# Peptides against a protein of PDB entry 4A54, part 34

Target 1, 94 residues: chain A of PDB entry 4A54
Amino acid sequence: MSVADFYGSNVEVLLNNDSKARGVITNFDSSNSILQLRLANDSTKSIVTKDIKDLRILPKNEIMPKNGTKSPSTNSTKLKSAETYSSKNKWSMD

## One batch from the design tools (peptide; aimed at target 1 L55 I57)

Design b2_p28_6_s2 (made by RFdiffusion4, then SolubleMPNN; its pose is not in this set)
Fold by OpenDDE base, seed 2:
Structure b2_p28_6_s2 (fold): chain B 94 residues (1-94), chain A 28 residues (1-28)
Amino acid sequence: as target 1 above (94 residues)
Amino acid sequence: EEKKKEEEEKKREEETELLKKAIEEILK
């Protein structure tokens, strides 16, 4: 079984410094042994696996505490598709 | 309902152990 089998799982990671990180497993870099977590604020935290003291998979229903910080409304700037106005070069024959 | 919760918890524990093993295998 690989770490990839757990992508999308919500985990709590206890680090060797006794700090905790909570997030969804989004990636694992096997070459560098780095676990990537998507945090509640949609940021990504990279954790070196050697720094992991313990971890647990959290139930799906545990709503990551909404840090009430208003997610900046990603103003989806509608990239207005530049209508390439094909300027019809009217070739005026004299 | 309590039994279901217990079963789900047990499953998560099992999955947790599998994940730990998967990580451990890479560190090896």
Scores: peptide ipSAE 0.596, ipTM 0.898, DockQ to the pose 0.360
OpenDDE base, seeds 1, 3, 4, 5: peptide ipSAE 0.558, 0.555, 0.564, 0.560; ipTM 0.896, 0.896, 0.897, 0.896

Design b2_p28_6_s3 (made by RFdiffusion4, then SolubleMPNN; its pose is not in this set)
Fold by OpenDDE base, seed 4:
Structure b2_p28_6_s3 (fold): chain B 94 residues (1-94), chain A 28 residues (1-28)
Amino acid sequence: as target 1 above (94 residues)
Amino acid sequence: EKEKEEEEKKKREELTKELKKAIEEILK
């Protein structure tokens, strides 16, 4: 299997400095050996694979990064009802 | 339900092993 087969998987990565990162695998740069994770705050963290001490796949039900679907602020632009100025052009043809 | 959860855990462990192998193969 390739790393690409795991895109979308939620993982916990333990780094050599004993720091941890949790996120969804979004990309892997094979040329630079960089694993990209989307974090819970919708930021992207790039991890050099040589710095990985351990990793594990987390259950799907665990904290998926909130796809900050920016709720499209439906700026309900109140379509100001364009008052159809019915210009009654009273063409009185006398 | 507990048995299913254990099976799912085992599956995740296997997938984790495969992911580690995939990363290791690229680093070679």
Scores: peptide ipSAE 0.556, ipTM 0.880, DockQ to the pose 0.360
OpenDDE base, seeds 1, 2, 3, 5: peptide ipSAE 0.538, 0.555, 0.539, 0.547; ipTM 0.878, 0.882, 0.879, 0.879

Design b2_p28_6_s4 (made by RFdiffusion4, then SolubleMPNN; its pose is not in this set)
Fold by OpenDDE base, seed 3:
Structure b2_p28_6_s4 (fold): chain B 94 residues (1-94), chain A 28 residues (1-28)
Amino acid sequence: as target 1 above (94 residues)
Amino acid sequence: EEEEKEKEEKEREEKTKKLKEAIKKILE
C-alpha cells in the first residue's frame, strides 16, 4: 500500500516540534519524502516525513476547523459568464 | 447507529495504521 492510496484523506499530523497540521493529503513526493497537505485556507503545506511524530486520519464529519476567518462565503458569485456579447458586427454590406 | 460508528472508527484506525506503515516504509 502506498501513500497515494490515501490521497483525499483528511489527516492530522503531529510534528516532532509538537506543532500540528491538519489537511487533506494531496500529494507525496517520494524523491524528497515530502507529504503535501491542502489546508483549510486552500494553501498547501509541505511536510518532511522525517518530521512527523504521529498522524491520524480524521473522521469524514470532522470539519476542518474553519479558521474563524469567515469562510469567504463562496459567494459563488456566479461569475456571470460574461456573455461575450458577440457584438455581431452587423457588417452592413452596403 | 452506535455499532456503525464504532465500525467506522475501527476502519479509520486501520486506515491510519496502514498510512503510518506506508510512510514508515518510505523512511526505511
Scores: peptide ipSAE 0.595, ipTM 0.894, DockQ to the pose 0.373
OpenDDE base, seeds 1, 2, 4, 5: peptide ipSAE 0.589, 0.595, 0.581, 0.580; ipTM 0.893, 0.894, 0.893, 0.892

Design b2_p28_7_s1 (made by RFdiffusion4, then SolubleMPNN; its pose is not in this set)
Fold by OpenDDE base, seed 3:
Structure b2_p28_7_s1 (fold): chain B 94 residues (1-94), chain A 28 residues (1-28)
Amino acid sequence: as target 1 above (94 residues)
Amino acid sequence: SAEEELGEKLLKSLEELKEEKEKEKEEK
């Protein structure tokens, strides 16, 4: 089974130093064996897989403490294509 | 490989999570 199958899963990672990290799996770098977690503060933590003692997938209902940052509704701010009004100031030479 | 080992840990954890959810349903 690929690690990619677990992208978006909320996990608790127990490290070899007995510290814990909680976050959503966002990426895995196979070349460097690095697991990337998005933390509750929206920062990214990179963990070398060799440092992982154990992990558990958290149920979806275990709301990561929603830091009340409402997922800003990605109001698809329609990138209003800044119509570069090229105001070609035609300098009318009189 | 490190990826395979991580995948196995993830799979094991998923199985454990399923078992926990089943137990919670049986207790309600």
Scores: peptide ipSAE 0.491, ipTM 0.835, DockQ to the pose 0.474
OpenDDE base, seeds 1, 2, 4, 5: peptide ipSAE 0.489, 0.490, 0.490, 0.482; ipTM 0.833, 0.833, 0.833, 0.833

Design b2_p28_7_s2 (made by RFdiffusion4, then SolubleMPNN; its pose is not in this set)
Fold by OpenDDE base, seed 2:
Structure b2_p28_7_s2 (fold): chain B 94 residues (1-94), chain A 28 residues (1-28)
Amino acid sequence: as target 1 above (94 residues)
Amino acid sequence: SLEEELGKKIKESLEKLKKEKKEEKKKK
């Protein structure tokens, strides 16, 4: 089952150090096994999966303070395609 | 994979919540 299936879910994460984090699942970095949570203050917390002792989904009715849905600004890093300036050297044959 | 394990944990949590909600409705 993919973590992506649970994007937008409100969860409580229990860490190995017995600390707890609550937030909405926003992303999962598969390469680094990092879970990203959006916290109540709209900050993002990155949690390494190995540090997760337990995770529970919170009921939808537990009103996390609706801080304004700032749409994740997809910073589409427009990779400016290097305009290969093909300098067409017009070799004018005179 | 670690992702699969995490996904499994999340799923298991969801199933627990569903069961608890059903049991609460039956008591009412």
Scores: peptide ipSAE 0.367, ipTM 0.748, DockQ to the pose 0.528
OpenDDE base, seeds 1, 3, 4, 5: peptide ipSAE 0.366, 0.286, 0.354, 0.355; ipTM 0.751, 0.705, 0.744, 0.742; seed 3 fails the geometry check

Design b2_p28_7_s3 (made by RFdiffusion4, then SolubleMPNN; its pose is not in this set)
Fold by OpenDDE base, seed 1:
Structure b2_p28_7_s3 (fold): chain B 94 residues (1-94), chain A 28 residues (1-28)
Amino acid sequence: as target 1 above (94 residues)
Amino acid sequence: DKEKELGEKILKSKKELEKEKEEKKKKE
């Protein structure tokens, strides 16, 4: 069975160092044996398969805790609308 | 094949999750 059959699944990965990662399976690099997860903050984490101790699929309803990373308020620099100075070319008909 | 091994691990987990869901439904 291919890992691709599970793309879009939410998973918890237990690593050999007993750390955990949670995310959606987005890709698998067969050449390097790397699992790619999209995390709750929309970042991508790459995990080498050899470092995976265990993996479990999470129920769809388990809301990945969106750590509310405050989207950096892009200070929309108010591009001051350059007042198109309508240079009224007063063509003085002289 | 590491991909196959990982795929089998995911599949196993999926089956376990499905069983857990079915058991939970039988108890409601």
Scores: peptide ipSAE 0.510, ipTM 0.841, DockQ to the pose 0.550
OpenDDE base, seeds 2, 3, 4, 5: peptide ipSAE 0.506, 0.503, 0.501, 0.498; ipTM 0.840, 0.837, 0.839, 0.838

Design b2_p28_7_s4 (made by RFdiffusion4, then SolubleMPNN; its pose is not in this set)
Fold by OpenDDE base, seed 2:
Structure b2_p28_7_s4 (fold): chain B 94 residues (1-94), chain A 28 residues (1-28)
Amino acid sequence: as target 1 above (94 residues)
Amino acid sequence: SSEEELGKKIKESLEKLKKEKELKKKLK
């Protein structure tokens, strides 16, 4: 069974150090065995699979406490595509 | 694989959650 089948699920992860993390499964890096969770504050936490003691899926109705974090206006800095002005060197053949 | 093991843990958790929900419905 692929971890990808559970993307978008709310989970609580119990780590080997007895700490807990709650978030939405967003990605799994198979090469490095890293589970990525999106936390309530919209940050991403990466967890190495070997550090996971237990994992439980949370019921859909468990409202992730919306900490009223003001949505930081991600100013999408439109990276202005540097229009490479191809300076047409007008070689005037005199 | 580590992915397979993690997938199994997630699945088992989902199955537990389903069983708990079913039990709660029967008790109501």
Scores: peptide ipSAE 0.423, ipTM 0.802, DockQ to the pose 0.533
OpenDDE base, seeds 1, 3, 4, 5: peptide ipSAE 0.418, 0.416, 0.412, 0.418; ipTM 0.803, 0.801, 0.802, 0.802

Design b2_p28_8 (made by RFdiffusion4)
Pose (drawn by RFdiffusion4):
Structure b2_p28_8 (pose): chain A 94 residues (1-94), chain P 28 residues (1-28)
Amino acid sequence: as target 1 above (94 residues)
Amino acid sequence: EEEEEEREEETEELKEAIEEELEEAEEE
């Protein structure tokens, strides 16, 4: 498959200078082979691929934190609050 | 283990695709 299928993919890259960087890919130009990575810290970075020494795709979620749970639901509540509270699960032993 | 093997295959396919496009850019 081509790189277009991997656009938006979060991967880590080691450069020729033994430095490591990871980010979510946004673009790749064939003529110049230039890659833009949009990192999750709301920053954009353009890096030419010729400086890549090696490439690897990172695991999905839990990249920095390490856990041993399936985590079937994100259970996130950032911003947007309502007048209802929920704990563990809405239904139990059902 | 299955998910790790799939990710390793996808990393190899991505590396091959970038190398092919760099070789074409050098030939041009």

Design b2_p28_8_s1 (made by RFdiffusion4, then SolubleMPNN; from b2_p28_8, 11 letters changed)
Fold by OpenDDE base, seed 3:
Structure b2_p28_8_s1 (fold): chain B 94 residues (1-94), chain A 28 residues (1-28)
Amino acid sequence: as target 1 above (94 residues)
Amino acid sequence: KKEEEELEKKTKELKEAIEKELKKQEEK
């Protein structure tokens, strides 16, 4: 199994300085010992493997917190059901 | 729990893959 088999996996990386990075694995450079993550802001972070204290693969459903792209608040405009007052034109055909 | 166990397994496999690739480069 190669690291390339995990490309596209969402991971949390704990660094030696106790900071955390979350991203999708986009590349691994074994010659330079660099793991590349695509972050939620679409930037790429290069992490030196020696600086990694721990890492874990996250569930696929953990949507990387996209920076404040406001989920379009589906303003469920409650279209007030305009009660179409069916004016029953009582055409009294006498 | 089963999903968590699978993720833990995959995590271990990833760590091992990193170590193996790094070791191969050190041997060159």
Scores: peptide ipSAE 0.645, ipTM 0.910, DockQ to the pose 0.592
OpenDDE base, seeds 1, 2, 4, 5: peptide ipSAE 0.617, 0.645, 0.635, 0.645; ipTM 0.908, 0.909, 0.909, 0.909

Design b2_p28_8_s2 (made by RFdiffusion4, then SolubleMPNN; from b2_p28_8, 12 letters changed)
Fold by OpenDDE base, seed 2:
Structure b2_p28_8_s2 (fold): chain B 94 residues (1-94), chain A 28 residues (1-28)
Amino acid sequence: as target 1 above (94 residues)
Amino acid sequence: SEEEKEREKLTEELRKALEEILKEQEKK
């Protein structure tokens, strides 16, 4: 199989310096043996293959820990569904 | 689990693919 078959896979990479990187495989430069990962912060990290000590494919449901940069709270504007209280005007006929 | 075994297999396949590329480059 080729590395390209794994594009879109979420991986954890352990480097020779004992640092870890987690991201989605977006590209592989075969000329330079560079693996490109898209990180949780949408940045791209380039990893030289020779610097990889170990790697694993992560399950799809594993939420990449967002480093604590406050994702802008999408103010879900609670569209308060205007409960049209149909005031039943009880027209009391006399 | 079966899912874990499949992921382990895929991981090994990716590792092998990267290792093959490194070996090919060293011969150059």
Scores: peptide ipSAE 0.567, ipTM 0.879, DockQ to the pose 0.702
OpenDDE base, seeds 1, 3, 4, 5: peptide ipSAE 0.536, 0.568, 0.562, 0.560; ipTM 0.878, 0.879, 0.877, 0.879; seeds 3, 4 fail the geometry check

Design b2_p28_8_s3 (made by RFdiffusion4, then SolubleMPNN; from b2_p28_8, 13 letters changed)
Fold by OpenDDE base, seed 2:
Structure b2_p28_8_s3 (fold): chain B 94 residues (1-94), chain A 28 residues (1-28)
Amino acid sequence: as target 1 above (94 residues)
Amino acid sequence: KKKEKEREKKTKELKEAIEKILKEQEKK
């Protein structure tokens, strides 16, 4: 198997400095041995594989911890479905 | 339990894939 077979997988990477990174594998640079992760904030983090102490694949349902930057609440403008009240024009035929 | 074992297997496979590349680079 190749690293490319795992593109799109959500992973937790433990670094040698005991810091953690979580993201989706987007690319692997084999020439430089660099793993690229897309983070929850849509930024890309490049990790040199020699700095990896451990890694694990996360379940699909595991919500990436939003670092507390207030993602702007996309006001889901509830498009109120305009209930077209079909005004039944009662044609009173007198 | 089954899903966890599958993730553990995939994790191992990913680790082995990375390690293989690193070992191939050390030989050059």
Scores: peptide ipSAE 0.593, ipTM 0.889, DockQ to the pose 0.693
OpenDDE base, seeds 1, 3, 4, 5: peptide ipSAE 0.584, 0.593, 0.592, 0.592; ipTM 0.888, 0.890, 0.889, 0.889; seed 3 fails the geometry check

Design b2_p28_8_s4 (made by RFdiffusion4, then SolubleMPNN; from b2_p28_8, 12 letters changed)
Fold by OpenDDE base, seed 5:
Structure b2_p28_8_s4 (fold): chain B 94 residues (1-94), chain A 28 residues (1-28)
Amino acid sequence: as target 1 above (94 residues)
Amino acid sequence: SEEEKKREELTKKLREAIEKILKEQEEK
C-alpha cells in the first residue's frame, strides 16, 4: 500500500517537537519525504516525515476543515470526435 | 467498534507506507 492510497484522509500528526497538526492528506513528495496537509483554514502545511513522532487517521465525522474538495469535476472533455470533414474534393472534371 | 478497528488498521498501513519510503531513501 502506498501513501497515495490515503489521499483525502483526515489525519492528526504529532511532531517531534510535540506540536500537533490536523488536516487532510493532499500530497506526498516521495523524493523529499514531505507530507502535505490541507488545514482547517484551507492553508497547506508541509511536514517532513522524519519529524513525525506519531500519526493517526481521524474518523470521517470529525469536523473536517470544510476544504471543499472540489470533486474533480470530471470535465468529461467530450473529445468531440473531430469529424474529419472529408472535404469531398469533388474533382468535377468537366 | 468495528469501525475503530478498521481505522486502526488503516493507520498502521499508512505508517508502514511512510516507513517503507524512509527506509528506501536511506538505502540510496
Scores: peptide ipSAE 0.543, ipTM 0.871, DockQ to the pose 0.567
OpenDDE base, seeds 1, 2, 3, 4: peptide ipSAE 0.535, 0.555, 0.556, 0.542; ipTM 0.869, 0.872, 0.873, 0.870; seeds 2, 3 fail the geometry check

## One batch from the design tools (peptide; aimed at target 1 M1 F6 F28 L55)

Design b2_p29_1_s1 (made by RFdiffusion4, then SolubleMPNN; its pose is not in this set)
Fold by OpenDDE base, seed 3:
Structure b2_p29_1_s1 (fold): chain B 94 residues (1-94), chain A 29 residues (1-29)
Amino acid sequence: as target 1 above (94 residues)
Amino acid sequence: KEKEEEEKEKEELEKKTKELKEAIEKILK
């Protein structure tokens, strides 16, 4: 089995510096021992295989966390709609 | 049944991971 058989696989790579990268395997340069990953932002990261401490294949359905644009925690500040009791001044027509 | 399927998928992923690691190691040697 070759690395090419895993092209398109989503992987998590743990580097020797304890940093992590997640991406889809797009290429492997055997001459330079470089693994290429396509990241969630469609950029490509080249990883020297000697710098890999560990790796794992992720489930296909595991959506690469798009760099979590922190969905703005809509702090639903429940704006207490101050019920402006519109005191309808009953204009007595006299 | 869902747990069994999940376990099988996990086992398959573990197997594939091992195969990938071995494939990388073969090139590095």
Scores: peptide ipSAE 0.560, ipTM 0.874, DockQ to the pose 0.381
OpenDDE base, seeds 1, 2, 4, 5: peptide ipSAE 0.547, 0.560, 0.559, 0.559; ipTM 0.872, 0.873, 0.873, 0.873

Design b2_p29_1_s2 (made by RFdiffusion4, then SolubleMPNN; its pose is not in this set)
Fold by OpenDDE base, seed 2:
Structure b2_p29_1_s2 (fold): chain B 94 residues (1-94), chain A 29 residues (1-29)
Amino acid sequence: as target 1 above (94 residues)
Amino acid sequence: KEKKKEEEEKKKLEEKTKELKEAIKKALE
């Protein structure tokens, strides 16, 4: 099997600095020993294989932990759907 | 029965993980 057979797999990578990265395997560069992950924010993280302490494949249903970056409170400005009151212009044809 | 299925899935993921690690290792050799 090749690393390419695992493209699209969700993985958790434990780095040598004890930090963790979670993402989908998008590419592997054997020449440079780089594993590329697509993160939950759709960014791509390149990880040098030598920096990987451990890795595991996650089940498909595991929700990527939202890095607690304060989701900017999208002030869901309740766009008050201005109910365009369809003024029924009753054209009274007198 | 549900616990057994969960354990089997976990074992499958562990096996796949091992295969991925081996694939990386082979690619770097």
Scores: peptide ipSAE 0.626, ipTM 0.901, DockQ to the pose 0.401
OpenDDE base, seeds 1, 3, 4, 5: peptide ipSAE 0.595, 0.622, 0.626, 0.616; ipTM 0.900, 0.901, 0.901, 0.901

Design b2_p29_1_s3 (made by RFdiffusion4, then SolubleMPNN; its pose is not in this set)
Fold by OpenDDE base, seed 3:
Structure b2_p29_1_s3 (fold): chain B 94 residues (1-94), chain A 29 residues (1-29)
Amino acid sequence: as target 1 above (94 residues)
Amino acid sequence: EEKEKEKKEKEKREELTKQLKEAIKKILA
């Protein structure tokens, strides 16, 4: 099996410095031995595989803990649909 | 039955994890 077979898998990576990263495997650079993860905030993190102490595949349904980065409240800016006040210019044809 | 399914799923994930680790290791070698 290749790393590519695991694209789309949600993983938790433990690094040698005891830091953790969680994300979806999006790519693997074999030339540089870099694993790319898409994080919960849609950013991409590149991890040098030699720095990986451990990793595990997470359940697909496991909602990646939104890092307390407040998912930017999609302030659904209610784009107040600019009511195009079609000012019916009543062109009074005089 | 649900517990059995969960167990099976966990086992699958463990196997997949092992395979992924091996795949990475092969590249590092």
Scores: peptide ipSAE 0.558, ipTM 0.881, DockQ to the pose 0.383
OpenDDE base, seeds 1, 2, 4, 5: peptide ipSAE 0.536, 0.557, 0.556, 0.547; ipTM 0.879, 0.881, 0.880, 0.879

Design b2_p29_2 (made by RFdiffusion4)
Pose (drawn by RFdiffusion4):
Structure b2_p29_2 (pose): chain A 94 residues (1-94), chain P 29 residues (1-29)
Amino acid sequence: as target 1 above (94 residues)
Amino acid sequence: TEEETEELEEQLNESKEELEEEEKEEEEE
């Protein structure tokens, strides 16, 4: 597979200077081999791949926090509130 | 430049395979 399949992928990269950085990939140019990473902190960063010492793909979600649950639903409610409240599950013992 | 592109592709494929193996192990547990 080529890198185009891994565009938008969130991975971590260790550079030649033993520093680590991770972000979601946005682009890669073949002629110059230049990678743009869009990090989840609403920041963009362009880094030339030649400075990469090594590369690794990070686990999906729960990257920083550590948990042992399946988490089948995100259960997120940021912004957009309605007049209805829900706890645990809408239906129980059904 | 072509060689660096190929090495990068290999590294991405290998990292993806490692993750698939870890997911399979978690499913078996």

Design b2_p29_3_s1 (made by RFdiffusion4, then SolubleMPNN; its pose is not in this set)
Fold by OpenDDE base, seed 5:
Structure b2_p29_3_s1 (fold): chain B 94 residues (1-94), chain A 29 residues (1-29)
Amino acid sequence: as target 1 above (94 residues)
Amino acid sequence: MKKLIEELEEKLNKSLKELEEKEKKEKEE
């Protein structure tokens, strides 16, 4: 499988500096060898592939602590129907 | 560059296989 086949997968990445990152694979820049992760705080972290020591795919049921995605209340922006007040200029030709 | 991508793909594929094997064992128990 290619890296692109893993888009949307939740992963734990161990870096060469022994730091860890957890997130969903959102993109991969093949030209620069940069893996992009969406973190639990909805920020994006770019990781250079050379800095990856190890990687583990997490099961779907391991809920990354979804910071409560307040489902953006689709504020139904009431499309105020621009009542085009068709000003019927009744030109009364008296 | 190409080698680093191949190494990343290998790590991903290995990790997927390990996950599938664990999920299979957990379902059989």
Scores: peptide ipSAE 0.581, ipTM 0.884, DockQ to the pose 0.433
OpenDDE base, seeds 1, 2, 3, 4: peptide ipSAE 0.564, 0.580, 0.570, 0.554; ipTM 0.883, 0.884, 0.882, 0.881

Design b2_p29_3_s2 (made by RFdiffusion4, then SolubleMPNN; its pose is not in this set)
Fold by OpenDDE base, seed 5:
Formats: sequence, structure tokens, C-alpha cells
Structure b2_p29_3_s2 (fold): chain B 94 residues (1-94), chain A 29 residues (1-29)
Amino acid sequence: as target 1 above (94 residues)
Amino acid sequence: MKELIEELEKKLNESLKELEKEEEEKKKK
């Protein structure tokens, strides 16, 4: 599988500095070898692939950072009903 | 760069295999 097949997966990343990051894979920049994780606080962390010592995919039942299903706020685009003010020019032909 | 991507893909695929194995073992118990 390619890296893109893992988008949406919750992962724990161990870095070469022995720090850990947990988040959902949101994107991968292949040109720069940068993995993007969405963290539990909804921030995005960019990780350079060379700095990854180890990686583990977490089961879905583990507390995925609540994808706050921001229900797509259906921006009810208020269809501003263009009230076509049909200016009925009542040309009263008197 | 390609080598680093392949290494990342390898780590992801290995981790997926381990996760699937763990889930199957949990289902049998």
C-alpha cells in the first residue's frame, strides 16, 4: 500500500529524538518527504520522514482524536433569493 | 528521497499487518 492509502489512519510516531506524536494522517508531501498529522487539539504537525524512528497504526476503537465531526456546517448559503424586483414599469399610457 | 518514502511505506504496511493480527487474535478469544 502507498502512504496515501493510510490517510485517515490514527498513528503513533516515534521520532529520532525519542519524542512521540499521535495523530491522524491527513497528508503526505512526497516532494519534501513530510508527513502531516492532525493532533487531538486539531492542530497540524508536520514531521519530516527522516526523523521517524518508528510508527504504529492505532486501532480505530482507541480514542481517535475525536474527529470533531465538524458536521460540515452546511453553510446554508442563504440563497439570497435575488428578489428580482421586477420593476413593473407601469407605463400608464394615459 | 524515494528511499525514505519506501521506508515509511514499509513501516506503515508492517504496522498494519501487526494490527490486523492483533485484531484477529482478540476476535478468537
Scores: peptide ipSAE 0.576, ipTM 0.885, DockQ to the pose 0.430
OpenDDE base, seeds 1, 2, 3, 4: peptide ipSAE 0.556, 0.573, 0.557, 0.546; ipTM 0.883, 0.884, 0.883, 0.883

Design b2_p29_3_s4 (made by RFdiffusion4, then SolubleMPNN; its pose is not in this set)
Fold by OpenDDE base, seed 3:
Structure b2_p29_3_s4 (fold): chain B 94 residues (1-94), chain A 29 residues (1-29)
Amino acid sequence: as target 1 above (94 residues)
Amino acid sequence: MDELIKELEEKLNKSLEELKEEEEKKKEE
C-alpha cells in the first residue's frame, strides 16, 4: 500500500514538537520525503515525514468547514405538488 | 466505520515508517 492510496484523505498530523496540523493529503514527494497537506484556508503545508510523530485519519463527515464551498444547498425546491387539476371533462352526451 | 478508519491509519503509519526506513538506508548508503 502506498501513501498515494490516501490522497484526498482528511488527516490530523501530530509533529515531533507536539504541534498539530489538519488537512487533506494532496501529494507526497518521495524524493524529499515531504507530505503535502491542503489546509482549511486552501493553503498548502509541506511536512517532512521524519517530523511526523503520529497521523490520524479523520472521518469524511468531519469536513473541516471549507468556508467558501457552499455545500450545495439542496435547495429543497418545494416541488409544489402539482395540484392534479381534475379537469372534469363533462362529456356532454348529445 | 471506526474499525476501517483504524485499519487505514495503521496502514498509513506503516507506509510512512517504511518510507523513513528506506530514507535511512539511502543515507547509510
Scores: peptide ipSAE 0.249, ipTM 0.731, DockQ to the pose 0.062
OpenDDE base, seeds 1, 2, 4, 5: peptide ipSAE 0.249, 0.247, 0.248, 0.245; ipTM 0.725, 0.727, 0.729, 0.726

Design b2_p29_4_s1 (made by RFdiffusion4, then SolubleMPNN; its pose is not in this set)
Fold by OpenDDE base, seed 1:
Structure b2_p29_4_s1 (fold): chain B 94 residues (1-94), chain A 29 residues (1-29)
Amino acid sequence: as target 1 above (94 residues)
Amino acid sequence: EEEEKKEEEEREKKTKELKKAIEEELKKS
């Protein structure tokens, strides 16, 4: 069995730094020891196999979590509407 | 539940096969 038989498989890769990458296997370069993953954002990540601590094939139905960039909840700093003290210049018509 | 367990087992088997395939190709290079 070759790695090419697994092209198109969705995998989770655990790296030696304990970070994780999830993607579809698109290529394997045995000469350079590089596993290529297509990520959810359609970018390609090249992973050196020596940096892989572990890997697993994910279920097909696992929707690649769109890296929902949790948009940092912009704490809507309620811009306290500066009470524009409308100094109504009451022109005292004497 | 039994089908899900079977699918998980097959996925685990495929994972082992993938790991082996990587190792074997790296040894041939």
Scores: peptide ipSAE 0.636, ipTM 0.907, DockQ to the pose 0.346
OpenDDE base, seeds 2, 3, 4, 5: peptide ipSAE 0.635, 0.635, 0.621, 0.635; ipTM 0.906, 0.907, 0.906, 0.907

Design b2_p29_4_s2 (made by RFdiffusion4, then SolubleMPNN; its pose is not in this set)
Fold by OpenDDE base, seed 5:
Structure b2_p29_4_s2 (fold): chain B 94 residues (1-94), chain A 29 residues (1-29)
Amino acid sequence: as target 1 above (94 residues)
Amino acid sequence: EEEKKKEEEEREEKTKKLKEAIEKELKKA
């Protein structure tokens, strides 16, 4: 199995400094030994695996308090295609 | 209670597999 098989899993990471991080696994960089988590506030935290003391998968029902980051309303700025009506001034040189 | 216990055991097994996967990929890199 690969770490990618666990993408989307909610995990708690205990770090060597006894701090805890909770988030969803979004990426794993094996070359740089970095585990990437999406946190409750929708920010991304990169954790170096050597700093991990322990890791556990959390049950689905543990609602990480989603700080209601309002999904940035993708203001679909309708690119108003400025139809630059090139008014071709036909200078009739009559 | 039995269902909760089973779910916890499955989660522990998944956790073990995740740890093994991390270690395996780190060794290949």
Scores: peptide ipSAE 0.639, ipTM 0.905, DockQ to the pose 0.341
OpenDDE base, seeds 1, 2, 3, 4: peptide ipSAE 0.600, 0.638, 0.621, 0.616; ipTM 0.904, 0.905, 0.905, 0.905

